# Ledger of designs, part 9: peptides against a protein of PDB entry 7AE7

Target 1, 321 residues: chain A of PDB entry 7AE7
Amino acid sequence: KVYKDLREFLEVLEQEGQLIRVKEEVNPEPDIAAAGRAAANLGKNQPAVFFEKIKGYKYSVVTNVHGSWQNHALMLGLDKNTSTKDQFYELNRRWDKFPVPPNVVKREAAPCKENVIDKDINLFEILPLYRINEQDGGFYISKASVVTADPEYPDDFNKLNVGTYRIQVKDRDRVGIQALAMHDIAVQLEKAEAENKPLPIAITIGNNPLVTFMASTPVGYNQNEYEFVGALQDGVPMDIVKSDLYDHLYVPAGSEVVLEGHIIPRVRTVEGPFGEFPGSYSGARLQCEVKIDRITHRTNPIFENLYLGIPWTEIDYLMAL

## One batch from the design tools (peptide; aimed at target 1 P28 E125)

Design b1_p10_3_s2 (made by RFdiffusion4, then SolubleMPNN; from b1_p10_3 with Y1M F4L)
Fold by OpenDDE base, seed 5:
Structure b1_p10_3_s2 (fold): chain B 321 residues (1-321), chain A 10 residues (1-10)
Amino acid sequence: as target 1 above (321 residues)
Amino acid sequence: MDELLEKSRS
């Protein structure tokens, strides 16, 4: 089975008993984190947790989407009881199908384009933001697939990078992003900053689970993550759409929320701390700042965010492959 | 929520 978007995957998770739906209104803190820990305590078959109603917010949150081997098997379109060994075997078999180029769909065919916000941007109106960990220095978007391109080769699709980065909300229309030197985004940012130019960016939230998986999987600088998604879909191309602001940036057609903007050149602001690992906080550091210039989103967008409470966390499963 | 918490304690 291939999934076009997060919603199709969540439907399968629910059908397979791998999603708990919380229908009552919850407090963003501490209830989301508490429920995540509760789900983690259910054992090895950890379900996703979908919160339909968040107090003070309009939209929903889902956590722990990749939080088990069962969820991982289902992501690959396999039986949920497929052994880890067989999942790895199938992953490797499909990996050899790279490259599988994505389909570029028209704007009107892309669910991520259903709604547009181009003025008075307020991230808090679109995303039910909360502290993932009690001692976090702010609200984090921890499971976004971030799209950037090489500013020297903007038309080279092979250099289009889709990665996962730590993103802290800084203001209504600003986020901090951790672009470390080992990340492809850092190479692209360095080129932009050398010319004192903004780096175009699209921060995509709530994707096809294989997009999220590939965004968390290191690939070569000249390899496009979308072409691996197609490979992992056993040769079925994924659907992408051109960003609204930039001709050279493409986003998943089915993204729940797309934050389009730019990394401000040569600006660094304090970001952190963040509890990225259980019992460990990455300290506050000077990080890049993104201005959000445009938002597109699906109607009733789902905010997908990481579960990071107690081991095993989603990051453990995302990095285990 | 309460059901989830109850299940997690069992």
Scores: peptide ipSAE 0.055, ipTM 0.763, DockQ to the pose 0.030
OpenDDE base, seeds 1, 2, 3, 4: peptide ipSAE 0.037, 0.042, 0.040, 0.030; ipTM 0.705, 0.736, 0.734, 0.659

Design b1_p10_3_s3 (made by RFdiffusion4, then SolubleMPNN; from b1_p10_3, 4 letters changed)
Fold by OpenDDE base, seed 5:
Formats: structure tokens, C-alpha cells, sequence
Structure b1_p10_3_s3 (fold): chain B 321 residues (1-321), chain A 10 residues (1-10)
């Protein structure tokens, strides 16, 4: 099975008993984190947790989407009881299909374009933001697929980068992003900053689970993550759509939320702390700042965010493949 | 929520 978006995957997770739906209103803190920990304590078959109602917010949250081997099997369109060994075998078999170029769909065919916000941007109106860990220095978007391009080669689709980065909400229209030197985004940012130019960025939230997986998987600088998604879909192209602000940036057509903006050149602001690992906080650091200039989103967007707190976390599963 | 918490303790 191939999934067009997060919603199709969540439906399968629910059908397979790998999703818990919380229908009652919850407090963003501490209930989301508490429920995630509770789900993690269910053992090896850790379900996703979908919160339909968040107090003080309009929209829903889902966590722990990649939080088990069963969820990974289902992500690959396999039986949920497929062994880890067989999952790896199938992953490797499909990997050899790279590249599988994505389909570029029209704007009107892309669910991520259903709604537009281009003025008075307020991230808190779109995302049910919460502290993932009690001692976090703010609200994090921890499971976004971030799209950037090489500013010297913007038309080179092979240099289009889709990566996962730590993103802290800094203001209504501002986020901090951790662009580490080992990441392709840092190379692209360095080029932009050398000319004191903004780096165009699209932060995509709530994607096809294979997009999220590939965004968390390191690939070569001249390899496009979307072409790997197509490979992992056993040769079925994924659907992408042009960003609204930038001709050279493409986002998953099915994204729940797309934050389009730019990394402000040569600006660094305090970001953190963040509890990336159980019992360990990464200290506050000066990080890049993104201005959000436009939001597109699906109607009733789902905020997908990482489960963190006790091992095994989603990051452990995302890094294990 | 309570059901989830109950199941996690079982």
C-alpha cells in the first residue's frame, strides 16, 4: 500500500490497532506528553496517539506515528507483524529503485493548498503548540520535513534538500532552526549568507510517513529525498507541488501545514533548551531564525509532532532503519 | 485519556 498523506496512514494505523484516538479535550501540557509516555509503556506495539481536541486550540495533534516496528511495517505497506529483518530486506530492495522522480501536481490538486494565510501570521492559530518536555525552553516543531535548495543551483532538483531539523517557535511568525554543519541545509545557508541573502525555506508538517522517514535519513547532497520516497513506495512516485513563494521549492502535496518563509541571513538568536533525549537536555545555543511569510494548510490540519520522553522514542525508531 | 493511562499500567 502507498499513502498519499498522513491521513491515509493514520486511517491504516487505526484499522490495525496501532492508533489510539483521544476524543476528550486534553490540556496541551502535561496531557500530550503523559499520553505519549503511556503509549510507550504499552510495550513493543506502541500506538500512535491522536488528540482530537486540545484545550485553547482549534486543531488536533498526533504523536508517536513512527513509534513502533509495527508502524514502520505499515509505513512500508507491509503486514504490521513483518519482522524487522524482513522490513530491512524490503527497504533495501526498494532502495535500489532510486531514483523515482515525483509527480508535480497542480496547485488546485494539492490538499496542502486548501487554505492560505499570507497576513497577520500566527503559528499558534494553526498549530496546537506545547512543550514536548517539561523543561523545554519553548514550543518545538520536531517532526517537520524542511525543504531548501542550493541558492547557486536553485533549478537543480537533485540539490533540493528535505530534512528534519529541530525547530523552536520564537514568535507568531518566527521560528528558530538548528542547522548543523553536517546537514545539507547548512551548506545551502552558508552560500546564502556569504552573499547576505535570505535562504528560501518551506517547513512542512504532517506528511506521508515515508517523507518524514526520508527527511530523517541522511542522503547525498546531490540526491533528492522525494526520489527515495518514490523508491520506498516500490516505484510509485510521490506527489509534490510548487511552493507559493518560490518556484524552485516543492512541498509534499498532502502536507497538513506548510510554513513558507526565509532564513534571515547572518542572524542568530537563542534557541533551546530542548530535551532531545530522555534525561538529557541540549543547552541553549545561538541558532538561525526563520521568518514565516506564508502558510498553506489543509482544512482541520493535524499537527504531527515527535513523541519524546522515555525510550523507545520515535527518534530511536526513525534512526534504526 | 484515562483509558489510555489504565491500559498502559496493565
Amino acid sequence: as target 1 above (321 residues)
Amino acid sequence: MDELLAKSRA
Scores: peptide ipSAE 0.114, ipTM 0.789, DockQ to the pose 0.030
OpenDDE base, seeds 1, 2, 3, 4: peptide ipSAE 0.043, 0.078, 0.076, 0.076; ipTM 0.734, 0.765, 0.783, 0.765

Design b1_p10_3_s4 (made by RFdiffusion4, then SolubleMPNN; from b1_p10_3, 5 letters changed)
Fold by OpenDDE base, seed 5:
Structure b1_p10_3_s4 (fold): chain B 321 residues (1-321), chain A 10 residues (1-10)
Amino acid sequence: as target 1 above (321 residues)
Amino acid sequence: MDELLAKSQA
């Protein structure tokens, strides 16, 4: 089974008993985190938690989408009871199919293009932002697949990077991003900053589960994560579409929200703290700043965010394979 | 939500 988007995956999770739907209105804090912890306490078969109504916001949140071995099995289109060993075997078998080039779809065929915001950008109108952890220094977008290119080779598709980075919301149209030296985005940013140029960026939220998985999986600088997604789909290409602002940036066609913008060159602002693991906070430090210049989104976009409340966290499952 | 919380405490 292959998923075109997050919604198809959430439907399967719900059918398989791996999703809890919270239909009553919740407070962003503390209810989202509390419900996530409650779901995590249900044992090894931790479900995703989907919040339909969030007080003060228009749209929904889903968390813990990758938060169990059952969810990982389903992500691979396997039976939910597939053993971790068999999941690993199947993952490795499919990995050898790399590269599987994505399909570039037309703009009108991409669900992420249903709505456009190009003025008066306010992230709080599109994303039900909340503190993931009580002591977080702000609101985080913790499960985004961030698309950047090599500014020296912008048309080299093999250098197109899709990664997961810590992103703090700073203002209505600004986010901080943690681009560490070990990340491919840092190489690309260094090249842009050497010329005092902005680095084009697309921050994609709410993707098919294999995009999110691959964005969290280190690959070579000259390897495209979308070509691995196709491999992990057992040779079925994923669908991508051009960003609206940049011809050389491609985003998943099914993304719930796409934040298009640029990393401001040679600007660093305070970011953090963030509770990356229960009881462990990465301190506040100077990080890069992104200006959001355009948003595209699906109608009634779902904000997918990490569950980090108690071990095993969603990140533990994403890094375990 | 209350049911979820109750199940997590059991």
Scores: peptide ipSAE 0.058, ipTM 0.756, DockQ to the pose 0.030
OpenDDE base, seeds 1, 2, 3, 4: peptide ipSAE 0.037, 0.040, 0.041, 0.043; ipTM 0.696, 0.721, 0.730, 0.731

Design b1_p10_4 (made by RFdiffusion4)
Pose (drawn by RFdiffusion4):
Structure b1_p10_4 (pose): chain A 313 residues (1-149, 158-321), chain P 10 residues (1-10)
Amino acid sequence: KVYKDLREFLEVLEQEGQLIRVKEEVNPEPDIAAAGRAAANLGKNQPAVFFEKIKGYKYSVVTNVHGSWQNHALMLGLDKNTSTKDQFYELNRRWDKFPVPPNVVKREAAPCKENVIDKDINLFEILPLYRINEQDGGFYISKASVVTANKLNVGTYRIQVKDRDRVGIQALAMHDIAVQLEKAEAENKPLPIAITIGNNPLVTFMASTPVGYNQNEYEFVGALQDGVPMDIVKSDLYDHLYVPAGSEVVLEGHIIPRVRTVEGPFGEFPGSYSGARLQCEVKIDRITHRTNPIFENLYLGIPWTEIDYLMAL
Amino acid sequence: ELDELLEKSK
């Protein structure tokens, strides 16, 4: 099976006993992060946890989506009990199907274009943002696929919420931004960027794939789907930016020129906090989202947590 | 409530 969006994958997870629904209202902190740690602590057949009600918010949160070998195998379309070695072999075989060009779809056909917010941008009206770890510098978006511009790149970068319509980003960690970053800051011009949240599991998996192999990213997702191309759609504001047609939330924005502010600290996969450093800020110019969006976020702590599964094979 | 959460985020 191939998943067009996060929602089909969550459906498969729930049918397979790999998704737990929390119906009672929970507080943002520390409840969501504590549940993510507990789900990771179950050790075997760790499920995704779906929070339907978060105090003071309108929408829902899902966590630990990738956080088990069962979830990982279901992401690949295999039986949930497929051994780790056999998943490795299946990934090794599919790796060679690269490239599989993506299908570009019309705006009206992309679920991520159902709702538009073009003014008075407020991330909190869409995303139930919360603190992941006690010493984090702020509320974080820890599982976004970021699109920048064959020269189109998708990657995962931790995003700290700074204001209703502003976030932080480590721009010098995106090693395609940094030739356009010099030109843009030298000429005081903005650099367009797209932040996608709530994606097909293979899109997130591709976004965590090592940068050393300069692939085409979306063409790699078609390879992981064993030859089935993925659907992408042009962003509203920037014609050279394409996002997954099924994303739950799309934040279209730009990197603000000549602005450095304190970002962090935040957790890193080696199990420790990072330090606070001066980093770039991104202004959100537009939000498009599916009706009743789902905030797919990730807990990060002492290994093994979901990030280890996203990096393993 | 959202304004309070925003202040907490900082």

Design b1_p10_4_s1 (made by RFdiffusion4, then SolubleMPNN; from b1_p10_4, 4 letters changed)
Fold by OpenDDE base, seed 5:
Structure b1_p10_4_s1 (fold): chain B 321 residues (1-321), chain A 10 residues (1-10)
Amino acid sequence: as target 1 above (321 residues)
Amino acid sequence: MLDELLKKGQ
């Protein structure tokens, strides 16, 4: 089984008994985090939790999508009871199919383009933002696949980077991003900042689960994560679409929300703290700032965010293979 | 339901 988007995966999770749907209105705090912890305590078969109604918001939240070995097996299109060993063997077998180039679809064929916001941008109108951990210094977008390119080689598709980074909401149209020196985005940002230029960025939320997996998996600077997604789809290309603002940035065609903007050159602002691991907070640091210039989104967009709190977290499953 | 989930996760 191959998934075009998050929605097709959530449907399979629900069919397989790996998704709990919460239909009643919940408070963003503390109910989302409490329900995530409760789901994590259900044992080894930790389900995703889908919140249909969030008080004060228009749209839904899903968490713990990658939060079990069953969900990981289903992501690979395997039986949910496939052993971790057999999942590993299948992942390795598919990895050898790299590269599998993506299909570039037309704008009209991309679900992420159903709606556009190009003025009066307010992230709180699109994303049901909440504190993931009680002591977080703000609202985090923790499961985004962030697209950037090499500013010296913008047409080199092999240098197109799709990564997962810690993103704090700073204002209605601004986010802080943690671009560490070990990340490919930091190399690209350094090049842009050397010329005092903005770095183009697309922050994509609610993706095909293999996009999220590959964005969390380190690859070479000259390797495109989308070409690995195609490999992990057993040779089926994924669908991408050109960003609206930038000719050289491509986003997953099925993304629930796409935040298009730029990293502001040579600006650093306080970001954090964030509870990355149970019982540990990364301190507040000066981090990069992104201006959001355009949003595209699916109708009734689903905000996918990480479950964090008690082990095993989604990060543990995303990094375990 | 949230309450049922919370009860099962306790």
Scores: peptide ipSAE 0.141, ipTM 0.813, DockQ to the pose 0.034
OpenDDE base, seeds 1, 2, 3, 4: peptide ipSAE 0.064, 0.071, 0.079, 0.098; ipTM 0.764, 0.771, 0.783, 0.792

Design b1_p10_4_s2 (made by RFdiffusion4, then SolubleMPNN; from b1_p10_4, 4 letters changed)
Fold by OpenDDE base, seed 5:
Structure b1_p10_4_s2 (fold): chain B 321 residues (1-321), chain A 10 residues (1-10)
Amino acid sequence: as target 1 above (321 residues)
Amino acid sequence: SLDELLKKGQ
């Protein structure tokens, strides 16, 4: 089984008993985090939790999508009861199929393009934002696949980077991003900042689960994560679409929300604290700031965000492979 | 329900 988008995966999770649907209206705090913790405590079959209605918001939230070995098996299109060993074997077998180039679809064929917001941008109207941890210094987008390119080689598709970074919402149209020196985005940002130029960015939310997985998996600077997604789909190309603002940025065609913008050169603002690990907060630091210039989104977009709070977290599963 | 989930996850 191959998934075109998050929705197809959530349908399979629900069919397999790996998704709990909360249909009643919930408070974004503390109910989302509490439900995530409760789901994590259900033992080996840790389900995703889908919240249909969030008080004060228009759209839905899903958490803990990658929160179990069963969900990982299903992500690979395997039986949910596939052993961890067999999952690793299959992952490695498929990894050797790299590269599998993506299909570039037309704009009209991309679900992420169903709606456009290009003025009066307000992230709070599109994303049901909440504090993941009670002591977080703000609202985080913790499970985004962030697309950037090399500003010196913007047309080199092999240098297109799709990564997962800690993103704090700073304003209606601003986010802070943690670009660590060890990440490919930091290399690209350094090149842009050397010339005092903005770095084009697309922050994609609610993706095909293998996109999210690969965005969380370190690869070489000259390796494209989308080509690994195709490999992990056992040789089936994933669908990507050109961003609206940038000819050289491609986003997953099925993304629930795409935030297109730029990293502001040579600007650093306070970000954090964030409860990245249970019982530990990363302190507040100066981080990069992104201006959001355009949003595209699916109708009734699903905000996929990480479950954090008790081990095993989604981060633990995403990093365990 | 949320309450059922919370109760089961305790």
Scores: peptide ipSAE 0.405, ipTM 0.925, DockQ to the pose 0.034
OpenDDE base, seeds 1, 2, 3, 4: peptide ipSAE 0.334, 0.373, 0.365, 0.381; ipTM 0.902, 0.915, 0.913, 0.918

Design b1_p10_4_s3 (made by RFdiffusion4, then SolubleMPNN; from b1_p10_4 with E1S S9G)
Fold by OpenDDE base, seed 5:
Structure b1_p10_4_s3 (fold): chain B 321 residues (1-321), chain A 10 residues (1-10)
Amino acid sequence: as target 1 above (321 residues)
Amino acid sequence: SLDELLEKGK
């Protein structure tokens, strides 16, 4: 099975008993984190947790989507009881199908374009933001697929980067992003900053689970993550759509929320601390800042965020393959 | 329910 979006995957998770739906109103803190920890403690079949109602917010949250081997099997369209060995075998088999170019769909066919916010941007109105860890220095978007391009070769689709980065909400329309030197985004940012130019960026939230997986998987600078998604879909192309602000940026057509903006050149602001690993906080550091200029989103967007707290975390599963 | 989940996850 191939999934067009997060919603199709969540439906399968629920059908397979790999999703717990919390229908009652919850407090964003501490209930989301507590429920995630509880789900992680349920043993081998660690389910996703979907929160329909968050106090003080309009929209829903889902966590622990990639939080088990069963969920990984289902992500690959396999039986949930597929062994880890067989999952790896199938992953490797499909990997060799690279490249599988995505389909570029029309704007009107892209669910991520159902709603537009281009003025008075307030991230808190769209995302039910919460502290993932009690001691976090702020609210984090921890499971976004971030799209950037090479500013020197913006039309080179092979240099289009889709990655996962730590993102802290800094203001209603500002986020901090951790662009480490080892990441392709850092190379692209360096080129932009050398000319004191903004780097165009699209931060996509709530994607096809294979997009999230590939965004968390290092690939070559001249390899497009979307073409790997198609490979991992066993040769079925994924659907992408042109961003609203930038002709050279493409986002998953099914994204729940797309934050379009730019990294401000040569600006660094305090980011952190963040409890990235259980029992350890990465200290506060100066990081890049993104201005959000436009939001597109599905009606009733689902905020997908990482479960963090006790091993095995979603990060552990995402990095294990 | 949340409470049921929290109880089961202890």
Scores: peptide ipSAE 0.473, ipTM 0.944, DockQ to the pose 0.034
OpenDDE base, seeds 1, 2, 3, 4: peptide ipSAE 0.406, 0.445, 0.442, 0.463; ipTM 0.928, 0.937, 0.937, 0.941

Design b1_p10_4_s4 (made by RFdiffusion4, then SolubleMPNN; from b1_p10_4 with E1S S9A)
Fold by OpenDDE base, seed 5:
Structure b1_p10_4_s4 (fold): chain B 321 residues (1-321), chain A 10 residues (1-10)
Amino acid sequence: as target 1 above (321 residues)
Amino acid sequence: SLDELLEKAK
């Protein structure tokens, strides 16, 4: 089984008993985090939790999508009861198929382009934002696949980076992003900042689960994560579409929400704290700031966000193989 | 429901 988008995966999770649907209106805090912790406590078969209605918001939230070995097996299109060992073997087998180039689809064929916001941008109107941890310094977007390119080689598709970074909402149209020196985005940002130029960025939310997986998996600077997604789909190319603002940035065609903008050169603002690990907060630090210039989104977009309440977290599963 | 989920986790 190959998934075009998050929605197809959520359907399979639900069919396999690996998704709990909460239909009643919930409070963003503390109900989302409480439900995530509850799901984590259900034992080894930790389900995703889908919240249809969030008080004060228009759209839905899903958490713990990658929160179990069963969900991980299903992500690979395997039986949910496939052993970790067999999942590992299958992942390695598919890894050898790299590169599998993605299909570039037309704008009109990309679900992420169904709706456009290009003025009066307000992230709170599109994303049901909440504090993941009680003591977080703000609202975080924690499962975004962030797309950037090399500003010196913008047409080199192999240098297109898709990564997962800590993103704090700073304003209606601004986010802080943690670009650590070890990340490919930091290399690209350094090049842009050397010229005092903005770095183009697309922050994609609610993706094909293999995109999220690969965005969380370190690869070489000259390796494209989308080509690994195709490999992990056992040779089936994933669908990407050109960003609206930038010719050299491509986003997953099925993304629920795409935030297009730029990292402001040579600007650093306070970001944090954030509870990255249970019982551990990373302190507040000066981080990069992104201006959001355009949003595209699916109709009734689903905000996928991390569960981080108690171990095992989604990060543990995303990094376990 | 949320309450049912929270109860099952106890």
Scores: peptide ipSAE 0.364, ipTM 0.916, DockQ to the pose 0.034
OpenDDE base, seeds 1, 2, 3, 4: peptide ipSAE 0.284, 0.308, 0.322, 0.345; ipTM 0.886, 0.899, 0.902, 0.910

Design b1_p10_5 (made by RFdiffusion4)
Pose (drawn by RFdiffusion4):
Structure b1_p10_5 (pose): chain A 313 residues (1-149, 158-321), chain P 10 residues (1-10)
Amino acid sequence: KVYKDLREFLEVLEQEGQLIRVKEEVNPEPDIAAAGRAAANLGKNQPAVFFEKIKGYKYSVVTNVHGSWQNHALMLGLDKNTSTKDQFYELNRRWDKFPVPPNVVKREAAPCKENVIDKDINLFEILPLYRINEQDGGFYISKASVVTANKLNVGTYRIQVKDRDRVGIQALAMHDIAVQLEKAEAENKPLPIAITIGNNPLVTFMASTPVGYNQNEYEFVGALQDGVPMDIVKSDLYDHLYVPAGSEVVLEGHIIPRVRTVEGPFGEFPGSYSGARLQCEVKIDRITHRTNPIFENLYLGIPWTEIDYLMAL
Amino acid sequence: SFYDQRLKEL
């Protein structure tokens, strides 16, 4: 099976006993992070946890989506009990199908274009933002796929919420931004960027794939789907930016020129906090989102947690 | 508002 969006994958997870629904209202902190750690701590057949009600928020959160070998196998379309070695072999075989060009769809057909917010941008009205770890510098979007511009790149970068319509990003960790970053800051011009949240599991998996192999990213997702191309759609504001047609939330924005502010600290996969450093800020110019969006976020702590599964094979 | 308070908690 191939998933057009996060919601089909969550359906499969729930049918397979790999998704737990929390119906009672929970507080943002520390409840969501604590549940994410506990789900990771179950050790075997760790499920995704779906929070339907978060105090003070309108929408729902899902966590630990990738956080088990069962979830990982279901992401690949295999039986949930497929051994880790057999999943490795299946990934090794599909790796060679690269490239599989994506299908570009019309705006009216992309679920991520159902709702538009073009003014008075407020991330909190869409995403139930919360603190992941006690010493984090702020509320984080820890599982976004970020699109920048065959020269189109998709990657995962931790994103700290700074204001209703502003976030932080480590721009010098996106090694295609940094030739356009010099030109843009030298000429005081903005650099367009797209932040996608709530994606097909293979899109997130591809976004965590090593940068050393300069692939074409979306064409790699078609390879992981064993030859089935993925659907992408042009962003509203920037014609050279394409986002997954099924994303739950799309934040279209730009990197603000000549602005460096304190970002962090935040957790890193080796199990420790990073330090606080001066980093770039991104202004959100537009939000498009699916009706009743789902905030797919990730807990990070002492290994093993969901990030280890996203990096393993 | 609740969101104003959440901004203060950043």

Design b1_p10_5_s1 (made by RFdiffusion4, then SolubleMPNN; from b1_p10_5, 5 letters changed)
Fold by OpenDDE base, seed 1:
Structure b1_p10_5_s1 (fold): chain B 321 residues (1-321), chain A 10 residues (1-10)
Amino acid sequence: as target 1 above (321 residues)
Amino acid sequence: SVIDELLKKL
């Protein structure tokens, strides 16, 4: 099985008994984090948790999508009871199929383009934002696939980077992003900042689960994560579409939400703290700031966000492969 | 509680 988007994966998770649907209205705090913790306490077969109704918000949240070996097996289109060993063998077998180039679809064929917001941008109207941990310094987007390119080689598709970064909401139309020197985005940002130019960025939320997986998996600077997604789909290309603002940035066609904008050159603002692990907060630091200039989203967008609870957390599964 | 409803569905 190959998934076009998050929704097709959530349907399979629900069919396989790996998704809990919460239909009752919840408070964004503390109920989302509390319910995630409760789901994590169910043992090794931790389900995704889908919150249909959140007080004060219009849209839904899903968490713990990658939070079990069963969910990883299903992500690979395997039987949910496939051993971790057999999952690893299958992943390696598929990895050797790299590169599998993506399909570029037309704007009209991309579900992420169903709705547009180009003025009066307010992230709180689109994303049901909540504190993941009680001591977090703000609201985090923790499971986004962030798309950037080399500003010297914008047309080199092999240098298109899709990565996962810690993102704090700073304002209605601004986010802080943690671009560490070891990340490909930091190399690209350094080039833009040398010229005092903005770095174009697309922050994509709620993707095909293999996009989220590859965005969390380090690859070479001249390797495109979408071409690995096609490999991990056993040679089936994924669908991408041009961003609305930038001809050189491609986003997953099925993304629930796409935040298009730019990293403001030579600006650093306070970001954090964030509870990356139970009882471990990374302190407040000066980080890059992104201005959001455009949003595209699916009708009734699902905010996919990371669950951080007692180990094994969703991040432990994303890093274990 | 949302937790109690989660626990009832499992």
Scores: peptide ipSAE 0.020, ipTM 0.624, DockQ to the pose 0.030
OpenDDE base, seeds 2, 3, 4, 5: peptide ipSAE 0.017, 0.018, 0.018, 0.018; ipTM 0.616, 0.620, 0.621, 0.644

